# Ledger of designs, part 88: peptides against a protein of PDB entry 4LZF

Target 1, 155 residues: chain A of PDB entry 4LZF
Amino acid sequence: GGRLVVFPNGTRKELSADGQTVKVMFFNGDVKHTMPDQRVIYYYAEAQTTHITYPDGMEVLQFPNNQTEKHFPDGRKEITFPDQTVKTLHPDGREESVLTDGTIIQLNPDGSKVIQFNTGQREIHTADFKRREYPDGTVKTVYSDGRQETQYPTG

## One batch from the design tools (peptide; made by RFdiffusion4, then SolubleMPNN)

Design b2_p16_7_s3 (from b2_p16_7, 9 letters changed)
Fold by OpenDDE base, seed 5:
Structure b2_p16_7_s3 (fold): chain B 155 residues (1-155), chain A 16 residues (1-16)
Amino acid sequence: as target 1 above (155 residues)
Amino acid sequence: MEEERERLKKELEELE
């Protein structure tokens, strides 16, 4: 069978019968699970937050507001917000948000922004212009100097 | 949270 160790401070350590799972229930209410797959699940009782660490260096945070954060070994972070928007932060500084309606917002390291609308339109923001690309091939550009240009599809 | 975890980790190590 399993083993239960109760420490004088009230912390409890439970070992599974196979010895592959260790559960520590700390006196403060925190819980630490060491799993057979070597992931460690730590529950912060006061914050009601779960922190999972994987042997490859990946980390997953689950917050009480239903937000989830994944921290990848390469430095990438993926945040799933309570509204199910997913934001990815890349190590190069690029950020991408995918909204529930399918709209994608990209923030590039050079400061430019790209919005890919669910309608198939795309809007590009740079220091020099704002550009709207339409599914039919029409492109409208408003430059910072006030000049406007419309490029019509050919064919 | 991490500071709390580290404190508890050290305490557990002392108890083991």
Scores: peptide ipSAE 0.100, ipTM 0.796, DockQ to the pose 0.051
Fold by OpenDDE base, seed 3:
Structure b2_p16_7_s3 (fold): chain B 155 residues (1-155), chain A 16 residues (1-16)
Amino acid sequence: as target 1 above (155 residues)
Amino acid sequence: MEEERERLKKELEELE
């Protein structure tokens, strides 16, 4: 059968019969599971937070407010907020937020911002201008110097 | 949290 070790400080260690699963119940209420697939599930009792680490270096954090964070081996971070907005932080500094209605907001390393609306419109913000692109091909630009320009579709 | 985890890890290693 399995084994149970009880330490003098109150920490308990439970081993499965096959030795593939280890459960440590710390005296402070924290719990550590080592699984057959080598993932480690750590539960912080005070913070009520679950931290999963995978052999490939991926990490998953689950917070009590229903926020989930995925830390990928390539350095990318994906945050699912309680409202189900998904924000991706890329290693190159680019940030992308996908809203529940399908709108995508991109923050680029150069400071520019792109909003892709679910209606097919796109808005581009740079240091020099704000530009609105419409599905019919019309483009309206307001420059930082106050100049305005409209480019009409051809055809 | 990580500091707590590391403390508990070391304590467990010392007890084993």
Scores: peptide ipSAE 0.105, ipTM 0.800, DockQ to the pose 0.051
Fold by OpenDDE base, seed 1:
Structure b2_p16_7_s3 (fold): chain B 155 residues (1-155), chain A 16 residues (1-16)
Amino acid sequence: as target 1 above (155 residues)
Amino acid sequence: MEEERERLKKELEELE
């Protein structure tokens, strides 16, 4: 059978019969599960947050507002916001947000920004200009000096 | 949260 250890401070430790699962219920309400696959599931009672750590270095955070964060071993982070927007933080500093409508927003380490709209339009923001590219090949650029340029399609 | 976890971890280690 399993084992239950009750500590003087109120912390409880449950061990499965095979010893492969360990559940610690801390006196403050936190819970730690060590699973047979060596993942560790920690529940923070006050914050109502679950933190899962995997042997390969993967981590998953689940917040009470339904936000989920995945921390990958390669340093990438993926955040699913309550509105279901998914934001990826890359190790090189690039950030990419995918909105529910399919729009993709990319923030580059150099400070430039690219928006790929679900309509096929693309908008590029740099220190020098804001550029809108249209599916028909039209390109409109507003430069930082106030100059505006329109490039018309050649087709 | 991490600080709390580390405190509790330390306490558990002391109890074990």
Scores: peptide ipSAE 0.103, ipTM 0.797, DockQ to the pose 0.054
Fold by OpenDDE base, seed 4:
Structure b2_p16_7_s3 (fold): chain B 155 residues (1-155), chain A 16 residues (1-16)
Amino acid sequence: as target 1 above (155 residues)
Amino acid sequence: MEEERERLKKELEELE
């Protein structure tokens, strides 16, 4: 059978019969679960935050505001915001946000920004210009000096 | 949070 250890400070430790599952209920309300797959689930009672660590280095944070963060072993981070926008932070500094309407916003390490609208339009922002690309092939560019250019599609 | 966790971890280790 399982085993329960109760410490003088009020912390409780529950062991499964096979010893592969360990649940520690700390006196402050925090909870630590060690699972057979070696993932560790830590719950911060005051912050109401769950932190899961996996043996491969993956980490998952779940916040009380419904935000979830995944920290991948390769250094990538994926943040799911309460509004269900998903933001990916890449190790190279690139950021990508996917909005619920399908719009994708990419921030590049060079400071450029690309917005892929759900309409199929794309907008590119650089230090030198803002460019709007339309599904029909029209491209409109507004340069930093105020000059504007329209490129019309070819048949 | 991390500091809290480390404190509790240490305490648990001392109790075990």
Scores: peptide ipSAE 0.092, ipTM 0.790, DockQ to the pose 0.052

Design b2_p16_7_s4 (from b2_p16_7, 9 letters changed)
Fold by OpenDDE base, seed 2:
Structure b2_p16_7_s4 (fold): chain B 155 residues (1-155), chain A 16 residues (1-16)
Amino acid sequence: as target 1 above (155 residues)
Amino acid sequence: DEELREELKEEIEERE
């Protein structure tokens, strides 16, 4: 069978019979599982948060409010908010949020912003203008000086 | 608490 070790501080360590699974139950209520695949699952009892670390450097955080964060080895982060919005932070500084209605909001490192609406309209924000692109090919631009231009699709 | 986690890990490793 497995082995149970009880430490003087109240921490308990359970070893599987094959030695591939280790469960540590800390005196504070935290729990650490080391799995055969070398992933480590740590549960913080007070915070009610689960932190999974993978051998490849991937990390997954699960918060009590149902937020989930994935930290990828390449530096990318993916946050699933309680409202089910998914935000991706790229290592180049680009951020992308996908809303539940299908709207995509992109923040670029240069400060520009792109919104892809679920209607098929797209809005581009730059330092110089805001531009709205319509599914029919119409493009409306409002420049920082207040000038407006409308481009119509070629008929 | 990451500090507590590390301290507890070290303590367990020392006891084994």
Scores: peptide ipSAE 0.021, ipTM 0.575, DockQ to the pose 0.047
Fold by OpenDDE base, seed 4:
Structure b2_p16_7_s4 (fold): chain B 155 residues (1-155), chain A 16 residues (1-16)
Amino acid sequence: as target 1 above (155 residues)
Amino acid sequence: DEELREELKEEIEERE
């Protein structure tokens, strides 16, 4: 049968009969589950946050506001915000946000930004200019000095 | 609380 250990501080440790599942119920309300697949599920009672660690180094954080964070072994982070926007943080410093409307926002390590709108328009932001590309091939550029250029597809 | 987690982990390990 399973084993229950009760500690003087009120912490309880439950061992499955096979010893592969461990549940620790801490006196503060925190809960730690060690699963047969070596996942560790930790629940922080005060923060109402769940932290799952995987044997491959993957981590998943679930926050009470419905935000979820995935920390990949390669150093990539994926944040799902309460509004269901998904932001990916790459180890190289690149960030990508995918909005629910299909808009993609890319932040590059050099500080440049690319927005791919759900309309098929693309906007590129650099230190020197903002450029809007339209599906018809029109390109509008606004330079940092205030100059504007429009390139038409029929040229 | 990360500190509480560490303290509680040590307490469990000492009793095993």
Scores: peptide ipSAE 0.022, ipTM 0.579, DockQ to the pose 0.048; fails the geometry check
Fold by OpenDDE base, seed 3:
Structure b2_p16_7_s4 (fold): chain B 155 residues (1-155), chain A 16 residues (1-16)
Amino acid sequence: as target 1 above (155 residues)
Amino acid sequence: DEELREELKEEIEERE
């Protein structure tokens, strides 16, 4: 059968009969599961947060507000917010947010911002201008000095 | 708490 070890501090360690699963119940209410596939599932009782670590270095955090964070081995971080917006933080400093309506917001390392609307319009923000691109090929630019330009598709 | 996790892990390993 399984083995149960009880420590003087109240921590309990349960070993499965096959030795492939280990459950540690800490005296503070935290729980650690080591699974046969080498995943470690740690539950923080006070924070009500679950932290899963994978053998490949991937980590998953589940927060009580329904936010989920994935930390990939390549250094990428993906945050799913309670509203189901997904934000990706790339190792190069680029950030991308995908809204539930399909709008994509990109923040580039140079400080520029690109918004791809679900309507097919695109807006580009730089230090020098804001530019709106329309599906018909019209482009409107407002420069930081107050100048405005409109480029029409028919020239 | 991560600090508590580390301390408790060491205590478990010393007693096994």
Scores: peptide ipSAE 0.020, ipTM 0.582, DockQ to the pose 0.045
Fold by OpenDDE base, seed 1:
Structure b2_p16_7_s4 (fold): chain B 155 residues (1-155), chain A 16 residues (1-16)
Amino acid sequence: as target 1 above (155 residues)
Amino acid sequence: DEELREELKEEIEERE
């Protein structure tokens, strides 16, 4: 059968009969599960946050506001916001947000920004210009010096 | 004995 250990401080440790599952209930309300697949699920009672660690180095955080964060072994982070927007932070400093409407916002390490609208329009922001590209091939550019250019589709 | 793990403090990011 399983084993229950009660520590003097009030912490309780439950071991499965096979020893593959361990549940620790700390005196402060925290809970740690060690699973047969070697993942560790830690619940922080005060923060109401769940932290899952995997043997490969993957980590998953679940916050009480329904935000979820995935920390990948390669250093990438993926945040799912309560509104279901997904933001990816890349190790090179690039950030990408995918909105629920399909809009994609990219922040590049060089400070440039690209917005791919769900309408098929794209906007590019650099230090030198803002450029709007339209599905019909029209391109409007506003340069930092105030100059404007419009390129019209040919065909 | 089991030791209490330090509470993880992660900042919740805001959407840009």
Scores: peptide ipSAE 0.023, ipTM 0.542, DockQ to the pose 0.202

Design b2_p16_8_s1 (from b2_p16_8, 9 letters changed)
Fold by OpenDDE base, seed 4:
Structure b2_p16_8_s1 (fold): chain B 155 residues (1-155), chain A 16 residues (1-16)
Amino acid sequence: as target 1 above (155 residues)
Amino acid sequence: SRSEEFYSLPVEEEPE
């Protein structure tokens, strides 16, 4: 059968009969599970946060506010916010947020921003201008100096 | 929004 080890500090260690599962219940209320697949599930009792580490380097954080973070081995991070917005942080510094309405917001390393609206409209923000692209091919540009330009579809 | 802060892992006590 499994075994239970109780330490003087109050920490408890439960070992499965096969030795493949280890559960450590720390004196502070933290819990660590080592699973047969070598993932480690750590629960921070004070923070009410779960941290899962995988042998491939994947990490998953689950916060008490229902935020979830996935830290991929390639350095990418995916954050699911409580409002269910999903933000991806790329290693190159690019950020992408997918809103619940289907709007996609991209922040580029150069500081430019692209918004793909759920309506099919696209807005591009640069240091020099804001540009709105419409599905019909109309493009409206507002420059930083206040100048405005409208380009109409050819047809 | 930003990620929440990380917490340090407690040290496991080893049996004698």
Scores: peptide ipSAE 0.039, ipTM 0.672, DockQ to the pose 0.378
Fold by OpenDDE base, seed 2:
Structure b2_p16_8_s1 (fold): chain B 155 residues (1-155), chain A 16 residues (1-16)
Amino acid sequence: as target 1 above (155 residues)
Amino acid sequence: SRSEEFYSLPVEEEPE
């Protein structure tokens, strides 16, 4: 059968009969599960946070405010916020946010920004200009010096 | 928005 070990400090360790699952209930209320697939599920009682580590280096964090984070082995991070916005942080410093309405916001390491609106419009922000692209092919550019340029679909 | 990465350090297991 399974084995229960009770430590002097109040920590309890439960081993499955096959020895493949280990549950440690720490004296502080933390809980650690080691699973047959070698993932480790750690629950921080004080923070009410669940941290899952995988053998490949993947990590998943679940916060009490319903935020979820995925930390990929390549250094990419994916954050699902409580409002269901999904933000991806890339190792190169690029950030991408997908809003619930389908709008995509990209922040580039050079400080440029691209917004793909759910309307099909796109806006590009650089140090030199802001550019709005419309579904009909119209492009409006406002330069940092205040100059404006409009390109029409026929032009 | 910022990432939330606040949690306590894991407690060490007692040796069996």
Scores: peptide ipSAE 0.029, ipTM 0.612, DockQ to the pose 0.466
Fold by OpenDDE base, seed 1:
Formats: structure tokens, C-alpha cells, sequence
Structure b2_p16_8_s1 (fold): chain B 155 residues (1-155), chain A 16 residues (1-16)
């Protein structure tokens, strides 16, 4: 059978019969589960936050507002917001947001921004220009000096 | 830009 250890401070430790699962119920209401796969599931009672750590260094945070964060071993972070927008932060400083309507917003380390609209239009922002690309092949560019150019699809 | 939510997590202390 399982073993229960009760500490003087009120913390309780439950050991499975096989010894592969450990549940610690802290006096403050926190709960720590060590699983057979070596993942650790920690529940912060006050914050109502779940923190999962994996043996490969991956971490998953689950917040009470339904936000979820994944911290990958390579330093990448993926945030799923309550509205189901997904934001990825790359170690190189690139950021990508995928909206629920399919719009993709990319922020590049060079300061450029790319928006891929769900309509198939794309907008590119650089230090030198803003450019709108249309599905028909039309491209409109507004340069930082105020010049405007329209390129039409060559028939 | 949307703000990211991050909570300071307490240190886990098991009684020895």
C-alpha cells in the first residue's frame, strides 16, 4: 500500500505503493506531484497556478485566467492567451502572434513587422517603407520620405 | 502590443 507521512507543520507526503508517484500537500495548500515520467506538477494554491516541469527542461505554466505558457529548453516561449491567440517568442528576439481569425503578426529582430491578414493581404513595415501586398499581385508602397508607388500585376 | 502575464512563483520548500 501507499505510505503517508505527516510532518509537524501540517505538510503531508503520500507515496505510491510502487514509490514512483509522490504527492506532497503543503501546509499552505500547495500541491506537488512527482510523476513516474519525472515530470513535476506543482500547484500554487494562492496563485491558483499550475507549474509543470519536465526532465528535458520544458516548463508549462497554467494560470487561473486560462493563459498557458510553454517554456521550451531552447529558450523559446509560447503563450496561449485566454482568447486563444498564440504568441511565440523566439530566442533571437523574433515574435509571432497568431490571432484566432488567422491573422499572423511577426516582429523581427531588425525592427521590421509583417502582418499576414486572413484576407490574403500582407503588410510589411520597415524603417524605409510600409508595403501592402494584395492577393491580385498589386503592391502599394509608402516610403518614409512620403513617396508612394503602386506596382500592378503584369499581365 | 498585448502584455504578457507572468507571476512570481514561490520557492518550493519541503520539510526535511
Amino acid sequence: as target 1 above (155 residues)
Amino acid sequence: SRSEEFYSLPVEEEPE
Scores: peptide ipSAE 0.023, ipTM 0.574, DockQ to the pose 0.356
Fold by OpenDDE base, seed 5:
Structure b2_p16_8_s1 (fold): chain B 155 residues (1-155), chain A 16 residues (1-16)
Amino acid sequence: as target 1 above (155 residues)
Amino acid sequence: SRSEEFYSLPVEEEPE
């Protein structure tokens, strides 16, 4: 059968009969499960947060506000916000947000920004200009000096 | 912030 160990501080440790599962119930209310697949599921009682660590270095956080975070071994992070926006943080500093309406916002390490609208329009922001690209091929650029340029579709 | 703060792990006791 399984084994239960009770520590003087009130922590309890349950071991499965096969030894593949360990459950620790800490005196502070935290719970740690070590699973047969070597993932560790930790529940922070005070924060009501679940933290899963995988043997490959993947981590998953589940917050009480319904935010979830995936921390990949390569340093990438993927955050799913309560509104279901998904933000990816790349190790190179690039960020990408995918909105529920399909709009994609990219922030580049150089400070430039690209917005891909669900309408098929694209907007590019740089230090020097804002550019709007339209599905018909029209491109409008507003430069930081106030100049405006319109490029019409080739036809 | 885009991420919540991390929390400290309690110390486990070792069985005798």
Scores: peptide ipSAE 0.040, ipTM 0.677, DockQ to the pose 0.403

Design b2_p16_8_s2 (from b2_p16_8, 9 letters changed)
Fold by OpenDDE base, seed 4:
Structure b2_p16_8_s2 (fold): chain B 155 residues (1-155), chain A 16 residues (1-16)
Amino acid sequence: as target 1 above (155 residues)
Amino acid sequence: SRSEEFKAIPVEEEPE
């Protein structure tokens, strides 16, 4: 059978019969589960936050507002916001947000921004211009000096 | 970033 250890401070440690699962219920209400797959699930009672650590270095945070963060071993972070927008932060400083409508927003390390609209239009933002590309091949550019240019598809 | 700043310190386990 499993065993229960009760510490003087009120912390309780439950060990499974096979020893593969350990549950620690801390005196403050925090809970730590060590699972057979070696993941550690820590629940912070005050913050109502769950922190899962995996043996490969993957981490998952679950916040009480329904935000979820995945911290990948490669340094990439994936944030699922309460509105179900998914933001990926890459180690190179690139950020990508996928909106629920399918719009993709990319922020590049150079400060440029690319928006891929669900309509198939793309908008590129640089220090020098904003450019909108249309599915038909039309390109509209608004330069930082206020100049506007329209490029028509070669047809 | 709109990432939540999570600053919680796990409670240490007492030794068996």
Scores: peptide ipSAE 0.049, ipTM 0.714, DockQ to the pose 0.473
Fold by OpenDDE base, seed 2:
Structure b2_p16_8_s2 (fold): chain B 155 residues (1-155), chain A 16 residues (1-16)
Amino acid sequence: as target 1 above (155 residues)
Amino acid sequence: SRSEEFKAIPVEEEPE
């Protein structure tokens, strides 16, 4: 059968009959579950936040505002905001945001920015220019000096 | 970064 241990401080520890699941209910209302797959689910009662740690070093945070963060072992982070925007932070400093309308915004470590619009248009921002690429193959570039260039599709 | 730096310290388990 399962075991229940009650500590003097009010913490309670429940062990499954097989010993593969452990539930600790702390005196402060926090709850820790150790699962058979060795993931640890910690619930912070005051913050109403769930923190899941995996044996491979992956971590998942679930906040009371419906934000979710995934922390990958390689240092990548994926944040799902309450508005359902998904932001990925790469270890190289690149950031990618996927908006609910399908727009993708990429921020590069060099300060350049790429916007992939849901219309199929792409806009590239650098220190030297802004470039708009159209689905028909037209490319418009506005340089920082005010020069404008239009490249027409080869057709 | 809009990542909330969650710094909640887990409660230490008493040894069995």
Scores: peptide ipSAE 0.053, ipTM 0.725, DockQ to the pose 0.495
Fold by OpenDDE base, seed 3:
Structure b2_p16_8_s2 (fold): chain B 155 residues (1-155), chain A 16 residues (1-16)
Amino acid sequence: as target 1 above (155 residues)
Amino acid sequence: SRSEEFKAIPVEEEPE
């Protein structure tokens, strides 16, 4: 059968009969599971947070407010917010947020921002201007100096 | 990230 070890501090360690599963129940209420697939599942009782570490270096965090974070081995992070917005943080410093309505917000390493609206409109923010592109080909630009330009589609 | 705010230091188990 399995083995149970009880330590003087109140921590308990349960080993499966095959030795492939280990469960540690710490005296503070934290729980650690080591699984046959070598993933380690930590539950932090005070924070009510689950932290899964995979052998490839992937990490998954589950917070009590329903936020989930995935930390990929390449350094990318994917955050699913409670409102189901998904934010991706890329290793190059690019950030992308996908809203529930399909709007995509991109923050670029150069400080520029691009918003792709679900209506097909696009808005570009740079240090020099804000530009709105419309599906009909109209482009409106507001420059940092306050100048405004409208470019009409050639049709 | 918010993740770092909620990462507790794992408690060490006693040696067997």
Scores: peptide ipSAE 0.046, ipTM 0.703, DockQ to the pose 0.628
Fold by OpenDDE base, seed 5:
Structure b2_p16_8_s2 (fold): chain B 155 residues (1-155), chain A 16 residues (1-16)
Amino acid sequence: as target 1 above (155 residues)
Amino acid sequence: SRSEEFKAIPVEEEPE
């Protein structure tokens, strides 16, 4: 059979009969589950947040607003927003957002921005210009000085 | 960044 330990502070610890599952119900309402796969599921009662830690260093946060964050061992973070936008933060400072319409927005460490539209158009933002690339090969550039250039496809 | 800095600190277990 399982074992129940009740601590003086009111914390309760339940151990499965095989010892593979441990459930701790803390006096503050927090709950900690240690699973057979060695993942730890911690529920923060005040924050209403679930925090899962994996043996490899992966972490998953589930917030009460339905945001989910994955923290990878390499320092990458993947955030799924309530609107189902997925944002990836890379350790090098690059950020990528994938919108529900398929638009991809990349922020580069140099401050440049690339938008890949679901239409196949791409827009590049730098300190020097904004450039729109069209599926037909047309490229329109607006420079920071106000100069405009259109490059037509060599058809 | 819309990343909520999760600042909750786990409660420590009492020794058995």
Scores: peptide ipSAE 0.048, ipTM 0.709, DockQ to the pose 0.481

Design b2_p16_8_s3 (from b2_p16_8, 7 letters changed)
Fold by OpenDDE base, seed 3:
Structure b2_p16_8_s3 (fold): chain B 155 residues (1-155), chain A 16 residues (1-16)
Amino acid sequence: as target 1 above (155 residues)
Amino acid sequence: SRSEEIHALPVEEEPE
């Protein structure tokens, strides 16, 4: 059969009969499961947060507000917000947010920002200007000095 | 609470 070990501080350790599953119930209410696949599931009782670690270095965090974070071995992070917006943080410093309406917001390492609207319009933000590109080929630029320029599509 | 508790001396063992 399995084995239960009770510690003086109230922590309990349960071992499966095959020894492949270990459950530790800490005196503070935290729970740690070590699974046969070497995945470790840790529950923080006070924070109500689940932290899963995988043998390859993948980590998954589940927060009580329904936010989920994936930490990939390559250093990329993917955050799913409660509103179902997905934000990806890349190792190069680029950030990309995909909104539920299909709008994509990209923040580049140089500080520039690109918004791809679901309407096919694109907006580019730099230190020098904000530029709106329209599907018809019209481009409107507002420069940091207050100058405005409109480029019309070549028919 | 992660590390210290699992290194304490056991009080009881229940084999199944």
Scores: peptide ipSAE 0.042, ipTM 0.739, DockQ to the pose 0.064; fails the geometry check
Fold by OpenDDE base, seed 4:
Structure b2_p16_8_s3 (fold): chain B 155 residues (1-155), chain A 16 residues (1-16)
Amino acid sequence: as target 1 above (155 residues)
Amino acid sequence: SRSEEIHALPVEEEPE
């Protein structure tokens, strides 16, 4: 059978009969589950936050506001915000946000930004200009000096 | 938008 250990501080430890599952209920309300797959599920009672650690180094955070974060072993982070926007942070410093409307926002390590709109339009932001590309091949550029240029598709 | 921070410290288990 399983075992229950009750510590003097009020912490309780439940061991499954097979020894594959361990549940620790801490005196502060925190809960730690060690699962058969060796993942550890820690619940912070005060923060109402769940932290899952995997043997491969993957981590998952679940916040009370419905934000979730995945921390990949390669250093990539994926944040799902309460509004269901998904932001990926890459180890190279690149960031990509996918909005619920299908808009993709890329922030590059050099500070440039690319927005792929759900309309098929693309906007490129650099230190020198802001450029809007249209599906028809029209390109509008606004330079940092206030100059504007429109390039029309070669038809 | 930023990651949320966990401010809770892990509680240590008592040794068996």
Scores: peptide ipSAE 0.038, ipTM 0.686, DockQ to the pose 0.468
Fold by OpenDDE base, seed 2:
Structure b2_p16_8_s3 (fold): chain B 155 residues (1-155), chain A 16 residues (1-16)
Amino acid sequence: as target 1 above (155 residues)
Amino acid sequence: SRSEEIHALPVEEEPE
């Protein structure tokens, strides 16, 4: 059968009959579950936060504000914000945000920025220029010196 | 925006 251990400090440990599931209820209200798949689920009572660790090094955080974070073994992080924006942080320093309207914002390690609008327009920001690409093939560039250039699709 | 962080660690259980 299952076992219950009660520690002098008030912590309680529940063992499943097969020994594959362990639940620790700490005296502070925190809860630790060790699952048969070797994932560990921490619940922090004060923070109301759930932290899941997987044996491959994957981590999942669930915050009381409805934010969710995934920490991948390769160092990539994926953050789902309360507004449902999804931000990916790459180990190379690249950041990508997907907005709820379908707009994608990329920040590159060199400081350049690319915006892919839901309209099919694309905007590229560099130290030297801002460029807008249109679905018809028109490209407008504004250089840092104030020079402007327009390239037409038929030209 | 920035990530939220865990600020509290669980208390260790007593050894069995």
Scores: peptide ipSAE 0.027, ipTM 0.596, DockQ to the pose 0.465
Fold by OpenDDE base, seed 1:
Structure b2_p16_8_s3 (fold): chain B 155 residues (1-155), chain A 16 residues (1-16)
Amino acid sequence: as target 1 above (155 residues)
Amino acid sequence: SRSEEIHALPVEEEPE
């Protein structure tokens, strides 16, 4: 059978009969589960936050506001916000947000920004211009000097 | 950032 160890401080440790699962219930209300797959699930009682660590270095944070963060071994982070927006932070400094309406917002390391609207329009922001691309192939550019250019789809 | 962070990790005190 499983084993229960009760420590003097009130911490309790439950071991499965096979020894593959360990549950520690700390005196502060924290709970640690060591699983057969070597993942560790830690619940912080005060923060009401769950932290999962995987043997490959993946980490998952679950916050009480329904935010979830994935920390990948490559340094990438994926944040799912309570509104279900998903933001990816890349190690190179690129950021990408996918909104619930399908709009994609990309922030590039060079400071440029690209918005892919759910309407099929695309907006590009650089130091030199703002450009709007339309589904019909029309492109409108407003340069930093105030010059405007419209390119029409030449059939 | 709108990201939340855990500022302090509780000390896992398991008596030996």
Scores: peptide ipSAE 0.027, ipTM 0.594, DockQ to the pose 0.551

